# Peptides against a protein of PDB entry 7AE7: the designs that were tried, part 3

Target 1, 321 residues: chain A of PDB entry 7AE7
Amino acid sequence: KVYKDLREFLEVLEQEGQLIRVKEEVNPEPDIAAAGRAAANLGKNQPAVFFEKIKGYKYSVVTNVHGSWQNHALMLGLDKNTSTKDQFYELNRRWDKFPVPPNVVKREAAPCKENVIDKDINLFEILPLYRINEQDGGFYISKASVVTADPEYPDDFNKLNVGTYRIQVKDRDRVGIQALAMHDIAVQLEKAEAENKPLPIAITIGNNPLVTFMASTPVGYNQNEYEFVGALQDGVPMDIVKSDLYDHLYVPAGSEVVLEGHIIPRVRTVEGPFGEFPGSYSGARLQCEVKIDRITHRTNPIFENLYLGIPWTEIDYLMAL

## One batch from the design tools (peptide; made by RFdiffusion4, then SolubleMPNN)

Design b1_p8_2_s4 (from b1_p8_2, 3 letters changed)
Fold by OpenDDE base, seed 3:
Structure b1_p8_2_s4 (fold): chain B 321 residues (1-321), chain A 8 residues (1-8)
Amino acid sequence: as target 1 above (321 residues)
Amino acid sequence: EKVWVEPK
């Protein structure tokens, strides 16, 4: 089984008894984080939790999508009871199929392009934002697949990076991003900042589960994650679409929300604190700032976010193989 | 209760 988007995966999770649907209105705090923590502590059966209605917001949240070995097996299109060992062997077998180039679809065929916001941008109108942990310095987007390119080689698709970074919401149209020196985004940002130029960025939320998995998996600088997604789909290409603002950036065609913008060159602002793995707070630090210039989104977009804390949580499943 | 520890 191959999934085109998050919605197809959530349907399978629900069919397999690996998704709890919460139909009653919840408070964004503390209910979402409390449910995320509870789901992570259910032992062997750790379902996704889908919140249909959130007080003060118009859209839904899903958490713990990758939060179990059962969900991880289903992500690979395997039986939910496939052993961790057999999942590992199958993952490695498929890994050797790299590269599998993605399909570039037309804008009109991409679900992520159904709606556009290019003025009066307000992230709070699109994303049901909440604190993941009580002492977080703000609202975090913790499960985004962030697309950037090498500004020196913008047409080199092999240097296109899709990574997962912690993102704090700073304003209606601004986010802080943690770009650590060990990440490929930091290499690309260094090149842009050397010339005092913005780094183009697309922050994608609610993706095909293998995109999210690969965005959390380190690969070589001259390897793009989309070609690994095709490999992990057992040779079936994934669908990507050109970003609206940038000819050189491609996003998953099925993304629930795409935040297009730029990292502001040579600007650093206070970000944090944030509750990290393995259950420690990182102090407040000066981090990069992104201006959001355009949003595209599916109708009734689902905000996929993860809870993290003391192991074993969803982030540990994403990094375990 | 998740005990968040400051990283040393």
Scores: peptide ipSAE 0.013, ipTM 0.507, DockQ to the pose 0.072
Fold by OpenDDE base, seed 5:
Structure b1_p8_2_s4 (fold): chain B 321 residues (1-321), chain A 8 residues (1-8)
Amino acid sequence: as target 1 above (321 residues)
Amino acid sequence: EKVWVEPK
């Protein structure tokens, strides 16, 4: 089975008994993080947890979507009980199908374009933001697929990068992003900053689960993650759409929320602390800052975010294969 | 200094 978006995957998770639907109103803190940790601590068959109602917010949150081997099997369109070995075998078999170019769909055909916010941007109105761990220095977007291009080769689709980065909300229309030197985004940012130019960025939230998987999987600088998604879909292309602000940036057509903006050149602001995947807090440090200039989103957008802490949590499953 | 994140 191939999934067009997060919603189709959540439907399958629910059908397979791999999703808990929380219908009662919860507090964003500590309830979401507590449930994410509790789900991770089940040790096997860890379900996604879908929160329909969050106090003070309009929209829903889903966590632990990739948080088990069963969810990973289902992501690959395999039987829920497929062994990790057989999942790895099938992943490798499909990997050899690279590249599978995505379909570029029209704006009108892309669910991520259903709604537009281009003024008075407030991230708190669109995302039910919360602290993932108690001592986090703020609210984090932990499961975004971030799209950037090479400023020197903006039309080279092979250099289009889709990665997962630590993102702290800094203001209504600003986020901090951790672009480490080892990441492809850092190469692209260095080129932009050399000329004191903004780096165009699209931060996409709530995607086809294979997009999220590939965004967390390192690939070559001249390899496009969307072309691997098509390979992992056993040769079925994924659907992408042009960003609204940038002709050279393409986002998943089915994204729940797309934050379009730019990394401000040569600006660094304090970000952190954050509870990292080893189960330890990183200290506060200077990080890049993104200005959000436009939001597109699906009607009733689902904020997909992961819980992370002492292993084994959702992030460990994403990085295990 | 890294602060340990205790499992809740």
Scores: peptide ipSAE 0.013, ipTM 0.506, DockQ to the pose 0.107
Fold by OpenDDE base, seed 4:
Structure b1_p8_2_s4 (fold): chain B 321 residues (1-321), chain A 8 residues (1-8)
Amino acid sequence: as target 1 above (321 residues)
Amino acid sequence: EKVWVEPK
């Protein structure tokens, strides 16, 4: 099974008994994080948790989508009871199919383009934002696939980076992003900042689960994550679409939300604290700031976000292979 | 607080 988007994957998770649908209105805090932690603590068969109604918000949240070996097997289109060994074997077998170039679809064919916000941007109107852990310094987007390019080689598709980074919401139209020196985004940002230029960015939320997986998997600087997604789809290309603001940035056609904007050159603002994957808090520090200039989104967008804390949680499953 | 950083 290949998934075009998050919604097709959530349907399969639900069919396989790997999704809990919460229809009752919940509080963003602490209910979402509490459910993510509780789901992780089941030890096996940990389901995704889908919240249909969130107090104070219009749209839904899903968490713990990658939060089990069963969900990981289903992501690969395997039987949910496939052993970790066999999942690894199949992943490795498919990895050798790299590269599988994506299909570039027309704007009109891309579900992520159903709605556009180009003025009066307010992230809180689109995303049901909450603190993932009680002591977090703000609201985090923890499971975004962030698209950037090399500003020196913007047309080199092999240098297009799709990564997962810690993102704190700073304002209605601004987010902080943790671009560590070890990440490809930091190399690209360094080049932009050397010229005092903005770095174009697309922050994509609610993707095909293999996009999210590959965005969380380190690859070479000259390797495109979308071409690995096609490999992991056993040779079936994924669908991408050109971003609205930038001809050189491509986003998953099926993304629930796409935040298009730029990293502001040579600006740093306070970000954190944040509860990290070991279950320890990082202190507040200066981080990059992104201005959001345009949003595209599916009708009734689903905010996919992860819970993280003391192992083992969803992030540990994303990093396990 | 916003801090301007020099490229390294």
Scores: peptide ipSAE 0.005, ipTM 0.424, DockQ to the pose 0.044
Fold by OpenDDE base, seed 2:
Structure b1_p8_2_s4 (fold): chain B 321 residues (1-321), chain A 8 residues (1-8)
Amino acid sequence: as target 1 above (321 residues)
Amino acid sequence: EKVWVEPK
């Protein structure tokens, strides 16, 4: 089975008994993080946790979507009881289908374009933000697929990068992003900053689960993650759409939320602390800052976010494949 | 036990 978006995957997770739906109103803190930790602590058959109602917010949260081998099997369209070995075998078999170019859909056909916010941007109105761990220095977007391009080769689709980065919410229309030197985004940012230019960025949230998987999987600088998504879909192209602000950036057509903006050149602001995947805090340090200039979103957008903590958590499954 | 350890 191939999934067009997060919603189709969540439906399958629910059908397969791999999603807990919380229908009662919860507090953003500590309830979301507590449920994420509880799901991770099951040690096996860890379900996604979907929160329909969050106090003080309009929209829903889902966590632990990739948080088990069962969920990974289902992501690949396999039986949920498929062994890790057989999942790896199938993943490797499909990997050899690269490249599978995505379909570029029209704006009108892309669910991520259903709603637009281009004025008075407030991330708190669109995302049910919470601290993932009690000692986090702020609210994090931990499961975004971040789209950037090479400023020198903006029309080279093979250099279009879709990556997962640590993102702290800094203000209503500002986020901090951790662009480490080992990430392709850092190469692209260095080129932009050399010219004192903004780096165009699209931060996409709530994607096709294979997009999120590939955004967390290192690939070559001249390899497009979307072309691997098509390979992992067993040769079925994924759907992408042009960003609203930038002709050279393409986003998943089915994204729940797309934050379009730019990395401010040569600006660094305090970010952190944050509870990392080993169950350790990365201390506060200066990081890049993104200005959000436009939001597009699906009607009733789902905020997909990652729980991080002492292994094993969802991130450990994403890194294990 | 502290659930979170600062990396040394």
Scores: peptide ipSAE 0.014, ipTM 0.494, DockQ to the pose 0.078

Design b1_p8_3_s1 (from b1_p8_3 with P1A Q8R)
Fold by OpenDDE base, seed 1:
Structure b1_p8_3_s1 (fold): chain B 321 residues (1-321), chain A 8 residues (1-8)
Amino acid sequence: as target 1 above (321 residues)
Amino acid sequence: AEVAPLPR
């Protein structure tokens, strides 16, 4: 089984009894975080939690999508009861199929292009934002697949990076992003900042689960994550589409929301604190600032976001293999 | 190292 998008995966999770649908209106705080923690605390068979209605917002949230070995097996298109050993074996077998180049689809064929916002950008109108943990210094986007390229080699598809980075919402059209020196995005940003140029960025939310998995998996600087997604799909290419603002950036065709913009060169603003994966808080730090210039999104976009805290949570499953 | 989100 291969998934085109998050929605196809959520359908399978629901069919397999690995999704809880919350139909009643919830408060964004504390209900979403509380449910994420509760789902993680089940110890086994941890389901995704889908919130259909969130007070003060128009759209839905899903959390804990990768939050169990069963969900991980289903992501690989395996039986949900496949052992962790057999999942690991199959993952490694498929890994050896790298590279599997993606299909570039036309704009008209990409669900992420159904709606466009190019003026009066307000992230709060598109994403049901909340604090992931109660002491977070703001609202975080924790499950985004962030697309950047090497500004020196923009046409080198092997240097296209799809990563997961800590993103705090700073304003209606601004986010802070943590680009650590060990990350490929930091290498690319350094090149842009040397020339005092913006770094083009596409922050993609609600993806094919293997895109999210790869975006959380370290690979070489000259290895494209989409080509690993195709490998992990057992040789079936994934679908990507050109970004609207940048010819050299490609996003998953099925993304629920795409935030297109730029990292502002040589600007650092306060970000944090944030509840990290060990269950400890990081302090406030100066981080990079992204200006959002354009949004594309599916009709009734699903905000996929990650709960994290004291292990084991969704992030631990994403990092386990 | 403070690892939020996943290292890439």
Scores: peptide ipSAE 0.113, ipTM 0.793, DockQ to the pose 0.056; fails the geometry check
Fold by OpenDDE base, seed 4:
Structure b1_p8_3_s1 (fold): chain B 321 residues (1-321), chain A 8 residues (1-8)
Amino acid sequence: as target 1 above (321 residues)
Amino acid sequence: AEVAPLPR
């Protein structure tokens, strides 16, 4: 089984008894984080938790999507009861299929392009934002697949980076992003900032689960995560689409939400504190700031976000294999 | 967040 998007995966999770659907209205705090923490540590199945209604918001949240070995098996299109050993074997077997180039689809064929917001941007209207941990300095996007390119080699598809970074919402159209020196985004940002230029960015939310997995998996600077997604799909290419603002950035065609913008060069703003892995808080630090210039999204977008804290949580499953 | 590298 190959998934085009998050929705196809959530359907399979639900069919397999790996999704709890919460139909009653919940409070964004503390209910979502509490459920994320509980789901990763409780029960035999450790299901995803899908919140249909969130007080004060229009759209839904799903958490703990990768928060179990069963969900990880299903992500690979395997039986949910596949052993971790057999999952590892299959993952390794598929890894050797790299590279599998993605299909570039037309804009009109990409579900992430169903709706456009290019003025009066307000992230709170699109994303049911909440505090992941009580002491967090704000609302975080914890499971985004962030697309950037090398500004020196913008047309080199092998240098297109899809990574997961800590993102704090700073304003209706601003987010802070943690770009650590060890991350490919930091290399790309350094090049942009040397010229005092913005770094183009697409922050994608609610993807094919293998995109999210690969965005969390370190690969070489000259290796494209989408080509690994195709490998992990056992040789089936994933679908990508050109971003609206940038010819050199490609996003998953099925993304629930795409935040297109730029990292502001040589600007640093206070971000944090944040409850990190392994349940310690990082203090407030100066971090990069992203201006959101355009949003594209699916109709009734699902905000996929993860809980992290004291192990074991969803992040630990993403990092385990 | 950087996750553990996939096996090769």
Scores: peptide ipSAE 0.030, ipTM 0.725, DockQ to the pose 0.025
Fold by OpenDDE base, seed 3:
Structure b1_p8_3_s1 (fold): chain B 321 residues (1-321), chain A 8 residues (1-8)
Amino acid sequence: as target 1 above (321 residues)
Amino acid sequence: AEVAPLPR
């Protein structure tokens, strides 16, 4: 099985008994984080948890999507009871198919383009935000696939980066992003900041599970994550679409939410604290700031987010293979 | 690609 988007994967998880649907209205705090923590650590099957109704918000949240070996097997289109060993062998076999170039679809064919917000941007209207851990200094987007390019080589598709970074919501239209020096985004940002230019960015939320997996998997600076997604789909290309603001940035066609904007050059603002893996808090630090200029989203967008804490959590499964 | 909100 190959998945076009998060929704197709969630359907399979539900069919396989690997998703709990919570239909009753929940409080965003502490209920979502508590459920994410419980799902990752207490359940034999470690299912995803889908919250249909969240008090004070319009849309749904799903957590623990990658939070088990069963979910990981299903992500690969394997039987949910496939051993970790066999999953590893299959992943490696498919990895050797790299590169598999993505299909660029038309804007009209991309579900992520169903709705547009370009005025009066308010992230709280689109994302049911909550604290992942009680001592977090704010609301975090923990499972976004962040798309950036090399500003020196914007047309070099091999340098297009899709990564997962710590993102704190700072305002209705601003987020902090942690770009560490070892990260590909930091290399690209350094080039932009040298010229005092903004770095174009697309923060994508709720993706094809293999996109999320690859965004969490280190690859070479000159290797495109989408071409690995195609490899991991056993040679089936994934679908991407141009961002609305930038011709050189491509986002997953099926993303639930796309936040388009720019990293503000040479600006650093206080971000944190945040409960990190493996359950330690990092203090407040100066981090990059992103201005959100445009949002595109699917109708009734699902906010996919992960819980972080004492191992094993969803992150440990994303990094295990 | 880089790992989830890990201080990696």
Scores: peptide ipSAE 0.079, ipTM 0.811, DockQ to the pose 0.051; fails the geometry check
Fold by OpenDDE base, seed 2:
Structure b1_p8_3_s1 (fold): chain B 321 residues (1-321), chain A 8 residues (1-8)
Amino acid sequence: as target 1 above (321 residues)
Amino acid sequence: AEVAPLPR
């Protein structure tokens, strides 16, 4: 099976007994993190956990979507009981199909554009934000697929980067982002900051599970993650759509939420602490700041977020293959 | 170095 979006994958997870649906209203803290940690710490099957109702918020949260070998098998459209060895074999077989160019859909065909917020932006209205770990210095978006381009070569599709970066919510329309020198986003940001220009960014949340997988997998600077998604879909192109603010940025057509904005050049603000892999806390440090300028989202958007802590958690599964 | 989220 190939999945167009997160929702199609969640349906399969539920059908396969790999999703726990929490129908009762939960407190965002500590209930979401506690349940995510509990699910991650299961010795077997580690299901996704879907929270339908969150006190003080309008929308749902899902966590632990990639949090097991069973979920990884299903992501690849394999039987959930497919061995890690056979998953690895199949992944490598499909990897050789790179590049598989994505299908660019029209704006009207993209579910991520069902709703638009272009004024009075408030991230707390669209995302059920919570602390992932008790000692976190704030609310984190931990499973976003962040889209950026090379500002020197904005039309070079091979340099379009889709990565997963640590994002702390700083204000209603501001997020901190960790752009480490080893990440492709840092290369692109360095070029923008050299010219004192903003770096265009699209922070996409709740994607096709292979997009999230590819956003967490290192590839070459001149390799497009979407073209690997098509390869991992066994040659079926994924659907992308042009961002609203930027002609050169493309986002997954099925994203639950798209935060469009820019990294503010030469600005650094305090971010952290955050409970990281492998269950250690990083200290507070100065990090980049993103202004959110536009949001597009699906109706009743699902906030896909990742719990991380002492191994094995969802992040360990994302890195294991 | 902070490891999470994953480098790309």
Scores: peptide ipSAE 0.110, ipTM 0.781, DockQ to the pose 0.081; fails the geometry check

Design b1_p8_3_s2 (from b1_p8_3 with P1E Q8R)
Fold by OpenDDE base, seed 1:
Structure b1_p8_3_s2 (fold): chain B 321 residues (1-321), chain A 8 residues (1-8)
Amino acid sequence: as target 1 above (321 residues)
Amino acid sequence: EEVAPLPR
């Protein structure tokens, strides 16, 4: 089975008994983090947790989507009881199908384009933001697939990078991003900053689960994560759409929320602390800052975010293979 | 630097 978006995957998780739907209004803190930790602590068959109503917010949150071997099997379109060995075998078999180029769909066909916010941007109006752990220095977007390109080779689709980075919300229209030197985004940012130019960025939230998986999986600088998604879909191309602000950036057509903007050149601001893998807080550090210039989103967008802490949590399942 | 442990 192939999924077009997060919603199709959540439907399967629910059908397979791998999703808990919380219909009552919850507090953003501590309830979301507490439920994420509790789900992880089940040890096996850990479900996604879907919060329909969050106090003070308009939209929903889902967490722990990748938080079990059963959810991982279902992501691959396998039986939920498929062994980790057989999942690994199937993943490797499909990996050899790389590259499988994505389909570029028209803007009008992309669900992520249903709504646009291009003025008076306020992230708190679109995302039910919360602290993932109690001592986090702010609200974090922990499960975004971040799209950037090489500013020297913007038309080289093989250099389009889709990665996962910790993102702290800094203001209504600003986020901090951790671009480590070992990440492809850091190479791209270095080129932009050398010329004192902004680096175009699209921060995508609530994706096809294989996009999220590939964004957390390191690949070569000249390898496109979307072409691996097609391979992992057993040769079925995924759907992407051009970003609104940038002709060279493509986002998943089915994303729940797309934050389009730029990394501000040569600016560093305090970010953290943040509860990290494997269960300790990292200190506050100077990090890059992104200005959000445009938001596109699905109607009633789902904020997909992960809980992380002492293993095993969702991040451990994303990095296990 | 580890500042504090996460909850179990």
Scores: peptide ipSAE 0.091, ipTM 0.789, DockQ to the pose 0.112
Fold by OpenDDE base, seed 2:
Structure b1_p8_3_s2 (fold): chain B 321 residues (1-321), chain A 8 residues (1-8)
Amino acid sequence: as target 1 above (321 residues)
Amino acid sequence: EEVAPLPR
């Protein structure tokens, strides 16, 4: 089984008994985080948790999508009871198929382009934002697949990076992003900042589960994560679409939400604290600032977000292989 | 060194 988007995966999770659907209206705090913690602590059978209705918001949240070995097996299109050993074997077998180049679809064929917001941007209208942990210094987007390119080689598809970074919402149209020196985004940002230029960015939310997996898996600077997604799909290319603002950035065609903008050069603002893995808080520090310039989204977008806390949580499953 | 939540 190959998934085009998050929705196809959530459907399979539900069919397999690996998704809890919360139909009653919940408070964004503390209910989402509490349910995420509860789901993460269900031993070895941790389901995704889908919140249909969130007080004060229009759209849904899903958490713990990758939060179990069962969910991980299903992501690979395997039986949910496939052993970790057999999952690892299959993952490695498919990994050797790299590269599998993605299909570039037309804008009109990409579900992420169904709706556009290009003025009066307000992230709170599109994303049901909440504190993941009680002591978090703000609202975090913790499961985004962030697309950036090498500003020196913008047309080199092998240098297109799809990574997962800590993102704090700072304003209606601003986010802080943690770009550590060891991350590919930091290399790309350094090049942009050397010339005092903005770094183009697309922050994608609610993706094909293998995109999210491959956004959390370190690969070489000259290796495209989308080409690994195709490999992990057993040789089936994934669908990508050109970003609206940038000719050189490609986003997953099925993304629930795409935040397009730029990292402001040589600007650092206070971000944090945040409850990191393995349940420790990092202090507040100066981080990069992103201006959101355009949003595209699916109709009734689902906010996929990660719960972070004491192991073993969803992040542990994403990093375990 | 603060370990970033996801090293990508």
Scores: peptide ipSAE 0.093, ipTM 0.735, DockQ to the pose 0.058; fails the geometry check
Fold by OpenDDE base, seed 4:
Structure b1_p8_3_s2 (fold): chain B 321 residues (1-321), chain A 8 residues (1-8)
Amino acid sequence: as target 1 above (321 residues)
Amino acid sequence: EEVAPLPR
């Protein structure tokens, strides 16, 4: 099984008994984080948790999508009971198919383009934002696949980066992003900032689970994550579409939400504290700031977000490879 | 070294 988007994966998770659907209205805090923490400990199955109704918000949240070996097997289109060993074997076998170039679809064929917001941007109207941990300095987007390019080689598709970074919501149209020197985004940002230019960015939320997986998997600077997604789909290309603002940025065609904007050059704003994956808090520090200039989203967008804290949590499964 | 959340 290959998935076009998050929705097809969630359907399979539900069919396989790997998704809990919460139909009653919940409070964003603490209920979503509490469920993310609990889901990591829910026996052997560790299902995804889908919240249909969130108080004060219009749309849904899903968490713990990658939070088990069963979910990981299903992501690979394998039987949910496939052993970790056999999952790794299959992953490695498919990895050798790299590169599998993506299929570039037309804008009209991309579900992520169903709705556009280009004025009066308010992230809180689109994303049911909450604190992941109680002591977090704000609301975080923890499972975004962030698309950036090398500003020196904007048309080099091999340098197109799809990464996962810590993102704090700062305002209705602003997010902080952690770009550490060891990350590919930091290399690209350094080049932009050297010329005092904005770095174009697309922050994509709610993707094909293999996109999210590859965005969390280190690869070479000159290796495109979408070409690995096609490899991990056993040679089936994934669908991508051009961003609306930037011809050189491509986003997953099936993304639930795409935040298009730019990293503001040479601006740093306070971000944090944030509960990190070891279960420790990082202090507040100066981080990059992104202005959101355009949003595209699917109708009734699903906010996929990750709980993290003291191991084991969903993040540990994403990093276990 | 601040442990980066998801390395990419």
Scores: peptide ipSAE 0.133, ipTM 0.790, DockQ to the pose 0.057; fails the geometry check
Fold by OpenDDE base, seed 5:
Structure b1_p8_3_s2 (fold): chain B 321 residues (1-321), chain A 8 residues (1-8)
Amino acid sequence: as target 1 above (321 residues)
Amino acid sequence: EEVAPLPR
């Protein structure tokens, strides 16, 4: 089984008994984070949790999508009861199929382009934002697949990076992003900042589960994550579409939300604190700032976000293989 | 040790 988008995966999770649907209205805080923390204890199968109604917001949240070995098996299109050993074996077998180039689809064929917001951008109108941990310095987007390119080689598809980074919402149209020196985005940002130029960025939310997996999986700087997604789909190409603002950035065609913008060169603003995956808080630090210039989204977009804290959480499943 | 929240 191959998934075009998050929705196809959520459908399979629900069919397989790996999704809990919360139909009653919940409070963004503390209810979503509380459920995220409890997800490991919601049953032996550790299902995803889908919140249909969130007080003060229009749209839904899903969490714990990758938060179990069963969900991880289903992501690979395997039986949910496939052992971790067999999942690892199959992952490695498929990895050797790299590269599998993606299909570039037309804008009209991409679900992520169904709606456009290019004026009066307000992230709170499109994303049901909440604190993941109680002491977080703000609202975090914790499971985005962030697309950037090498500004020296913008047309080199092998240098197109799809990564996962810590993103704090700073304003209606601003986010902080943690670009550490060891990250591919930091290499690209350094090149842009050397010339005092913005770094183009697309922050994609709610993707094909293998995109999210690959965005959290280290590969070489000259290796494209989408080409690994095709490999992990056992040789089936994934669908990508050109971003609206940038000819050289491609986003998953099925993304629930795409935040297009730029990292402001040589600007650093206070970000954090944030509850990290070991269950410790990282202090507030100066981090990069992204201006959001355009949003595209599916109708009734689902905000996919993860809980992280004391292991074992969803992030630990994403990083375990 | 600054544990990077996510790899890459």
Scores: peptide ipSAE 0.130, ipTM 0.780, DockQ to the pose 0.058; fails the geometry check

